# Ledger of designs, part 159: peptides against a protein of PDB entry 5Z08

Target 1, 168 residues: chain A of PDB entry 5Z08
Amino acid sequence: RQKDEWAKKTSSLMKQLDWFIGEHLGAMLAAEELGGPVVGELMEIDPDDLSAGFNAHGKLKKATSQPDLDRRQRRIDDIWGPQDEQGQAHKRKRGADEALAASAEMRDLIEQLMNKLVEAGGDNSATYVEIPRESAAARFLVRSKVAMFHPNDARRLRLVDFGRDLDD
Target 2, 222 residues: chain B of PDB entry 5Z08
Amino acid sequence: GLPRLIDAIEEASKIPAKRRQTPIKPTIEKLTTHLYTHGASPDSLLRLADLLTLRNHLDQASLAAITRNLYPSSTVSDEVVLRFIGALGHGQLKPTLALQALFLRWLVMVYHLLENPGVLGQVYGVLFDLLDTAAIRPQLCHLLALVTRRKHVRPFRIQAILTLSRQTGGDPNLTGLLRVFKNYYPEIIVGDATKGRASAFKHPDPQWRQHLDEIQQRRSEA

## One batch from the design tools (peptide; made by RFdiffusion4, then SolubleMPNN)

Design b2_p18_5_s1 (from b2_p18_5, 11 letters changed)
Fold by OpenDDE base, seed 2:
Structure b2_p18_5_s1 (fold): chain B 168 residues (1-168), chain C 222 residues (1-222), chain A 18 residues (1-18)
Amino acid sequence: as target 1 above (168 residues)
Amino acid sequence: as target 2 above (222 residues)
Amino acid sequence: MLSLEDQLRLLIEEIMKA
């Protein structure tokens, strides 16, 4: 009975999490991955200034036409640029596909993080998930105080154990 | 009980050590033992925060001993937090920088027990402006790493940390704080400014955490 | 209104405490 109630509660919460990711986060995560604003706030900083990045002196780099920045900016421009009707439908579909992909990445990352925490059996060193890149999903989890990067390796992410010791 | 011990220490704190009729050390030891065993209620925390933060005749060793045993038995109020924040920085009436570092460490260790974690976010500027104070910087960066939200990550603060990082030769704690900021501004280049290792901001005292959890658990069972 | 970050945290925290 108690285990069944626990299982039902956990299942309900997982459904709520899945809904939250799919309905609210996916599109915003996709926008961030495409070089848009960080999830949740249009920062009062000009997106162009943000895209230029900060130099070692903390000054915004002038947008140098670097080709990789151009691809992200093109994707931003493709998302936010003047859409002709056919371009709008294809871009809406692409945007929806990117939102679905971002939602899937977030779900998968959370699942991996939870699984690693369970598998580690209390060994904090074993709780790290190797991430191929610092994604919008990973950054969002860290901002949410749900996950932490390894201090020496930004490719390693772990779930914060709310039931046990934070930083042992 | 704890209130009577605090009363005795409050009265003794008004008098220079050389003019006290009775040694305060035994009373401090009783207080610290009580705190270690039972923790401090919100009301007791406030009174102890005043003893720790206000200028009085208590010796630094006694103040440090109280701070090291300042286990909350419950939550930590905004008022208690603000006492400790108000005690930070330079000034003749402020506690020593060594004691301020202990207060910041304490705030880190009890952060999860704050009634309103947002209170630290409201005083973020006050905390941030103290980053140039080397003696408290490690604990201050750790606290800021916990407190930082998007609204706090502003271009002028990014620049300030980058500048201070260069001036300090890449303090690992500043690098750690920049890494926190990078979560909000992915374009922040942490590595170029700081040839150094970023601080992990690990819990300062695992034994203290464990003991706090034991004190907190006893309250949930009562 | 809770931030999206806080909403996610609360959901995950509840799952982990359950």
Scores: peptide ipSAE 0.454, ipTM 0.792, DockQ to the pose 0.344; fails the geometry check
Fold by OpenDDE base, seed 3:
Structure b2_p18_5_s1 (fold): chain B 168 residues (1-168), chain C 222 residues (1-222), chain A 18 residues (1-18)
Amino acid sequence: as target 1 above (168 residues)
Amino acid sequence: as target 2 above (222 residues)
Amino acid sequence: MLSLEDQLRLLIEEIMKA
């Protein structure tokens, strides 16, 4: 009974998510996998401020200028070089196929993450999904602060539990 | 019907209890019974929100009884939400803090029926600034836990909660709200003041939820 | 603990904002 009501409520939300993934996110994730722009960097808070973190007093730590941000910008320019006319149709089809693949990967990952969240019954240690690779989908969920990697194992991903006693 | 019951209560609310020719209690009981059975339409919700939030001559027990039976039959408009938010805090014209706690509890229980959940995000500052009010803090923290988005998690608010948590001896509701903030910013160090038990923000009334779901299902079949 | 439904809503909202 509770599982069935949850399944029904979850089904409507999952349909909305599926729509968003299919219509918008899949193409952006595919672009990221192809070395395009990183999805979800449009945080209202400066990424540098987020990387700096907050101290025990809730004050923003001073952003240590990590130089590694510059390396990502250079790779974007190499991938978007001027491509000729005949390449456009094959590129559109390949782009569509990659968008579908990225959409499917995101859907599957979210489903696994949600299923583990339900199965864990409150045990945070049981909520981790093993991911085969650090996909654009996984990175996106982490950047969106929707998911977190295991602190000791980047192959283990869990949903951010907005409700659990993170008595880790 | 419900509109006629509201009319009678609105008229009675303008008159001090000692000057009423007819006892209002039977009409309140009819109203609460109707609300329990059928819920309130958006239009009826607005009228009831005005009765609950505006200063009138209704007794606190009647206002509490209406609030406890305030089942939406449909969605909850921004206007209804804003009536309840406007009624929060200290002031001679504002409802009692006990009634405000019931309003916040109601908003938690109907949050999923809001036409625009973003309306609460727009008034986030107003809600957040009331955290020092101990009488409403439990329900307020629960509502804020639902409403909080990344844009609301600001350094000054983190610090404000940490400070208030220390001042209150680690109120579990504030610790719970800090955990919600930590979900958006994992780097938030919830210091020793928050080693206490956090509130889980469980649904305030599972029976009320079940009954609301039954009222909402009847609408989808009509 | 937020309900799983509330968590999923928050998830969807954060995904849609990113």
Scores: peptide ipSAE 0.281, ipTM 0.614, DockQ to the pose 0.104; fails the geometry check
Fold by OpenDDE base, seed 1:
Structure b2_p18_5_s1 (fold): chain B 168 residues (1-168), chain C 222 residues (1-222), chain A 18 residues (1-18)
Amino acid sequence: as target 1 above (168 residues)
Amino acid sequence: as target 2 above (222 residues)
Amino acid sequence: MLSLEDQLRLLIEEIMKA
């Protein structure tokens, strides 16, 4: 009941969020998970720059042909590297699939965080979601000051309650 | 229609009540009934904002009645918002503080219908500097709670709220606004000065909200 | 405390600015 009323009241906002995640954030999160730039540090990622792959510091690798690319970098190069016409179609598809997966992970995480916030009814200790891994999505929410890790447990994430943090 | 009612009220507003040939109250009642039933278009909102904010010969009860029934049928333009913001504060040409509190309450209730919510962020300083005005502080803190972004949370404003909170004995609305600031900067120490319960900034009028939603839905079906 | 709806609006805006 309260969840349904909340879902109904927030439906327009959730649609806007879903749009933003799907159209913009998902691709950037996928790039970060693949070892690309940290979301928010690079405002303009040219699709061609995504194709060049990223170094261990999340910076664009110059197209140096070094063979011993780490498995994640190979995956980026497999997604974005210059290949023949058939390879480009497969790369675009794989890039789209990773962006969709990152979008789904972000949507699910936000939904869980919001559900816990509603269920807690005021108890900040009950607002934590257990996360299976430190994802690009989780890191993004923390960097954005939208979420916080538990001080003693990096597997526990909560929304920043824009109304409650006085008593902590 | 609504434009003709506004025309009649505009003309009557130029004349002192004692010199009017016809009582304005019946026309105000027709206007408020129309607004309650259909809402106001963007053009009508601008004209009504002028009637509410500019010095004229309308009585305070009529101005309050119009403000309480000022349902937008569509969006609220930047121009309409700026008329209400310009009417805030102290001055012989400004509306009464009681009417200003109603304007701030209205802005809170229609915040989601603003064409550009960023316009309030641009005038943030003007709003913030009015926090010492006790008569409008509750609604002003609520509006600021909606408008505040990280760029507005500055050390001098934090200190200003803390100082004013001490001077007011811990006004719960100021404590509520400081909580909003703490969300952007968790390191803000609210200190012993905010021993009071923070305001929750709940919707000022749930019935008004419901009626607004009904008016807004009719537009989407037309 | 802001309403949950208002908090969500703020959240979305902060996400969209990052």
Scores: peptide ipSAE 0.288, ipTM 0.622, DockQ to the pose 0.100; fails the geometry check
Fold by OpenDDE base, seed 5:
Structure b2_p18_5_s1 (fold): chain B 168 residues (1-168), chain C 222 residues (1-222), chain A 18 residues (1-18)
Amino acid sequence: as target 1 above (168 residues)
Amino acid sequence: as target 2 above (222 residues)
Amino acid sequence: MLSLEDQLRLLIEEIMKA
């Protein structure tokens, strides 16, 4: 009975997490990866501001002429900018694809982090996942205080064990 | 009386319009006139909710006319509410989105007559997940604005509204709902994404409200 | 408002405590 309730609760929470990642985080993570604002700062950013694209500092670009900024701006414009009917469909599709990719990356990373924590059996040294890059997903987990980088290796990420912090 | 009119419409609803021996329009007009004059009892409301929400052979104009005259003479039960909530969303068995918008508008207008307003809080997730449906969004946001409590203001829902607000070019109803959320969590940055004028969620039909109040007052005198 | 960060943390904490 308790195990079944636990399993149902865990399954429900996992579904909520998956929904949260897919419906909420994915698009924002994609925007961050495209040089948009940091996830969470997007809460302050107008869709029109997203369409105007972001500078290298994640701030709204004023329409200034720099060509590499044009590619990120084109990507942001491709995701968020008003396009002509055919361009809008392709833009919406590309934005959706980037959001899906970011969602998948976040899901996979969380899954790996959780699995490593379970496998480590309490050995903190064994809880680290190797990340190929410092993604928006990884940064978001760290900002969330859900994950921590290894003190000596920014390519190693671990899940924070919230069970231990309550007993201290 | 009202029960006999409902009986006649229930029987007519089982038969395709082309196969009916008698036109239903005069019966619908009698029903709507009766509803306008006397309102519907809880039992009649349940039967009418089934007629409105279940797939039958009634035409959309008749269903809309019934919905526009669906004045409760008393309270609205959880069962009636759940019939209308169950009718929301996409599907071949569900009412048209236009009719769903009328149902949501009705729920807003009768919210103060619910026997248990908490029932809408229990189905909050179901309602919230329909916000992407543009055709019902205005009324849905208004209903959610009434129903929302601190327990419903979850981070994932805040983000959902923000994302959807971006995707919709700052729908004022979404901005209005986000302002309601901000009342519970002041730290919600209703960013410039909400530069749009937020909906104030005013009563959708003051004349309907006045007429409802007159019907409800007659009940208290009887 | 729980930041998105706080939201994710709470969800993950609840999953881990479950």
Scores: peptide ipSAE 0.325, ipTM 0.407, DockQ to the pose 0.282; fails the geometry check

Design b2_p18_5_s2 (from b2_p18_5, 11 letters changed)
Fold by OpenDDE base, seed 1:
Structure b2_p18_5_s2 (fold): chain B 168 residues (1-168), chain C 222 residues (1-222), chain A 18 residues (1-18)
Amino acid sequence: as target 1 above (168 residues)
Amino acid sequence: as target 2 above (222 residues)
Amino acid sequence: MLSLEDQLRLLIEEIMKL
């Protein structure tokens, strides 16, 4: 009942969110997942946040290129490679398919985050979603200050509770 | 002549300094004086590139002095360029990072004399992958700024520069390189971390340029 | 013009206030 009322009240905003994800955000997230520019403003990464990404030798921990990242990178080289005439239509279609996939990942992540928030009933410890990977979607939500990682577990993501006044 | 000076230095480079019968410094001074006055032919440049890039018993001061006086009297071949590129990076057999920075600076200063500027575009990936090396980054970014074409501006390289820029606290050379990328793709979001002063990639040594131009002019009159 | 991040933030803030 409460979930259905929330879904009805939020239906217009969710449609706007779905539109925003599908028409604007999905393509940019797909580009980021493919190793394109970061979606949004380059936040001044706090030097402390940078330190977590470095090994003891100051090298970025090689993100273990999941075989999927290498396939996605090859797809970018295919998409942004020289425009041979026959390749353009297939490249546009692949770009559209990756944008749709990124849109679906973002929608699913937001839905999971929102569902956990509703289910937690005010318990902040129960609001965490387990993420299988640090996706462009997850990074974007954190950069947007919409979501935050668990301080001790980067696989746990929650929405920032915007409804709590900072004064409580 | 220059070939005989190179011969003497090549032979001396095979022998540890403590075992040399004659000091090499006077021969290095004669070489650098000759290079300053006349420049180096393509053949001499190749031989000097080998002396500079291959592990030998020459001291770092001598190698740096030769590099600072390495004026081409003519063009610079692909082979010479590839010797210097092959000397970049980490490893016990590689030149020091200080000497590598001088090689990159030299490539910037002679870029307009390359027989085929496209050769640097072919090794673009090798150069780009060295951007994490702080000691050579200023000269490397300048060289990449000259070499970069639309074909090199790829999403993964954009993201790599953005990531490295964040990691370095917004290195102005990386910001400068990202602005070069933005010339090909205006849609590249150069976020707040890049609001800093970008490097202008000015000529590294105006006096060296002027002297190079004088050497090159003598060739056109001959 | 609001950044995409700001737009999403505001949208989610509005969703969360409902």
Scores: peptide ipSAE 0.095, ipTM 0.270, DockQ to the pose 0.221
Fold by OpenDDE base, seed 3:
Structure b2_p18_5_s2 (fold): chain B 168 residues (1-168), chain C 222 residues (1-222), chain A 18 residues (1-18)
Amino acid sequence: as target 1 above (168 residues)
Amino acid sequence: as target 2 above (222 residues)
Amino acid sequence: MLSLEDQLRLLIEEIMKL
């Protein structure tokens, strides 16, 4: 009953999410799984500003610039440069298949996470999904600050409940 | 129809209650009954937003009754949203703080029907600067909890909430908003003053939501 | 707690920004 009401209320949002996953995110996640660029790293507030953290007064600490993140991005651009014509058709098909697989994995993971959140009825301990591997999909949700790993078990993932105490 | 009821109320709103030839209450009751049954179109919502937000001779009970029955039959335009946002704060020409709290509650309840939810994000600063106004703070924090995105979570706003939380003795609504900020920036230290129960920002009126869903469903079938 | 709808909206918006 509550699950069905939730599914109805979220149906429009889920359709938008499914569209976004299929049209955009799946290909990017597939690229990450294949050793391509990490999805979402570029849209961070200057990773230097975030790594600095906030003090007790809500001021950004000065981040020490760790130079190593910029070096990884340049290497990825060098790996994904324009490759020649004949290898492209098989790579395109494989890329499309990997994008579909990544899209399916992301959809399934979101569905599982949402189902557990509904079933838990307010118990945060019951909201964890067991993930078989650290996928690009799982990493993406954590980077997006939408999901979090269990503090003691990186195979357990849950949605961040924006309204619950993280300490419960 | 609804437009004719609005016309009659608009004309009556220009005249002090003591100088009206006919009592407006029966027309307000017809309007609220119509709104409850059918909702308001985007055009009707704009006209009603003007009646609710502009200084006129309508009594507070009538304005509150209209606001409580302000069911959108369709979407809510940016213009309608901006009328309600423009009515917030202190001033001789502003609606009462009690009515402003009802407007904020309404915006929370219809947030999913906004044509452009981003419009509230554009006026985020205006909303945030009103957090010191105790009478509207509960509904304002709830609306801000819906509207807040990573781009809005700035160091000066974190500090402002922390300062205001200390000054208010740990208002649960401010603690709730700070938790929303902490979701974007986990490193936010919610100091000891925020150890209080945070507001969960539950839907303000489940019955109103259910009735809105019924009105919206009729539109999808037409 | 934000409603699950509100959480999903936030999720979608965060995902679409990436």
Scores: peptide ipSAE 0.286, ipTM 0.618, DockQ to the pose 0.099; fails the geometry check
Fold by OpenDDE base, seed 2:
Structure b2_p18_5_s2 (fold): chain B 168 residues (1-168), chain C 222 residues (1-222), chain A 18 residues (1-18)
Amino acid sequence: as target 1 above (168 residues)
Amino acid sequence: as target 2 above (222 residues)
Amino acid sequence: MLSLEDQLRLLIEEIMKL
C-alpha cells in the first residue's frame, strides 16, 4: 500500500529522472567510463599541461612527450577524431550502446539505493548498497553529494539523508 | 591616499552597519578603485589582511570586493600570508568558506610575488588537513600543487589523498594534486577512483594576472 | 527523516544542476 502510493506520487519525478538519465546523463557517463571527461566538471583540463608537471616556481614544464598520455589522447582522438562513415556508424552505435548501458546502470543503482533507504526504516547502517565496481554512475552520485561511500569500504554506497543535518 | 581610506574602513568595521552614521559603501568603492589603479603596498596589505581575516562588522560583499581588488604593488610578506592561512578552516571566528576560497585563489595568483615562498611549505600540514572541506578544495589543491616539494610527499598524505579521492568520487583537483606527488615519487599508483581527468590548475583569472603585471611594471619604472 | 518523495526530489534537483 505505502509503496504503491509512493510509486504514484513519485511517478512524475521518476519519469523526469529517467528522461534526464536517458537523454543526457547516460552519454556523459559512458564517455567517463571510456576515459572521457568527468561528468559535472567542465574543467577544461588540458591533460598535457598536467603531464608536464610543475617547475620549482610552480610553472608548468614544457610537456615532454610521455607515451602513456598519448594513449589516452589517442583514445579521446579515437572517440572524437574524424573516422570514415562506416567507422563513425559503428562508433555511433557503440556509443549509443554504451550510453544505454550506462543509463541502465544508473537507473538500477538509484533504484537499489532508494529501496535500501526504504527498507532501513531510519537505520543508516542498513542503507548501504553493495556495488560490484566503482562505476561512473556511483562516482557521479558521490560527486553530486547525493550518495556517499562507507568510510571503510568503497564497495558500500548509500544515499545521503538530506533530512539529517550533517553536523551529527 | 590609501592609508586614510583604510583608517575610515577600520573605524567603520568596529560598528554594526545599522549604527553607522555614514554609509561605508562609498569608502569601499574608493578603496577598491585605488587598489585597482595603484595596488597595495606591503604595509597596506597587512592592514587589509587584518580587515579581511579578523571578525568585524563589514559585510561579505565589501570583503569580497576588497579581496578581488587586492593587487600587490610590491612583494607579499610572510606576515600577510600567515594572516590568510590563519583565517582558513571551520569556526565561529573564521571568515566564511566563500571568502576563504577567495583568499586561497588570491594566494595562488600572487604566489610569484611572495617574499618567501617557503612560508607556505612550513604551513603545508595546516593546508593539507583542510582538503576534506569541499568548498575550498579546488583552490586549496591548486595552492598545494604550487607549494608541494619532495619533503611534503609522505606515505600518510598519499594514502589520505587516495582515500579522500574515493570518498569524493574522484575529485579532479585531488587527482591533479596526486599527479604532482607522482612527479616526486613515480611509483605512486593512482587507483581506479582517479581514472577521471586531473585538474590542470590553470591560472584562475588571466585578466587579473594581466592587470597585476601592469601594476608591477609601474613599480619597476619608479 | 525526509519522506522518500522529498529525498527523490532533492536527488533529482542535485543531478539536474549539472
Scores: peptide ipSAE 0.215, ipTM 0.449, DockQ to the pose 0.052
Fold by OpenDDE base, seed 4:
Structure b2_p18_5_s2 (fold): chain B 168 residues (1-168), chain C 222 residues (1-222), chain A 18 residues (1-18)
Amino acid sequence: as target 1 above (168 residues)
Amino acid sequence: as target 2 above (222 residues)
Amino acid sequence: MLSLEDQLRLLIEEIMKL
């Protein structure tokens, strides 16, 4: 009942969030996972810019810069290096699949975090979600100050509860 | 229709109550009934905001009744928001503090319908500087709790809340606002002055919310 | 405490600032 009322009241907001994750954030998170820029340091990443690769500092490689042999750059060059039309199509498909995967991970993480916040009934200790890895999604939420890690356990993430005692 | 009711009230608002040929109360009741049933369009909402915020000859009970029934049928424009913000504070030309508290409560209840919520962030300083006004502080703290972003949490504002909290004996609304600040900066030492119960900033009127949702749903079906 | 809806709205706003 309360979950259904909440779902109904938040349905419009969730649709907007889902749209934003799918259309914008997923590609940026996928870029970060692939060793691209940290989400929020680059403005709009065009999917075509994803294909150009990033330098070791997460900046878009301009076509003229020498391949800095950094592991991040290699992964990006392996994903985005100049290949034939078939290789480009396969790379674009892989980039789209990674953006979809990152979008799904972000959606799932937000849903888990919100569900735990609701279920905890005020107990801050019960609001933690166990995360299998420090994903781009998890890092993004922490950088945005929307989530925080447990001080003693980096595998436990919770939403910042706006208006609860953080000291309880 | 609603525009004709507003026209009649606008004309009546120019005339002192003792000089009106016709009592305005029946027209106010028709307006509030219409607003309750259908809500106000953006255009009607702007006209009503002017009636509520500008000095005129309408009685406080009528202004309060309009404000309590000020259901938006759609979005709330920046212009409407700015009318209500401009009406806040002390001054002979400003609405009563009781009416200002109703405006702040209204802004809290319609915050999700603002065309640009960022407009309140732009006037954050104006809102924050009114925290010393006890009569509007509860609703003002609630609105600030919704509006506050990291860019607004500054050392001087933290210190201002702490000082005002001490001066007010730990107003729970100020403690609630300081908790919102602490969410952006966890390192904020909430000194002993804030050991008091913080306000939860619950929705001011669940029935009003439910009725607003019903009005908003009818728009999505049209 | 902000309502869950208000918290979600704040979350969306912080996410959409990027």
Scores: peptide ipSAE 0.292, ipTM 0.627, DockQ to the pose 0.099; fails the geometry check

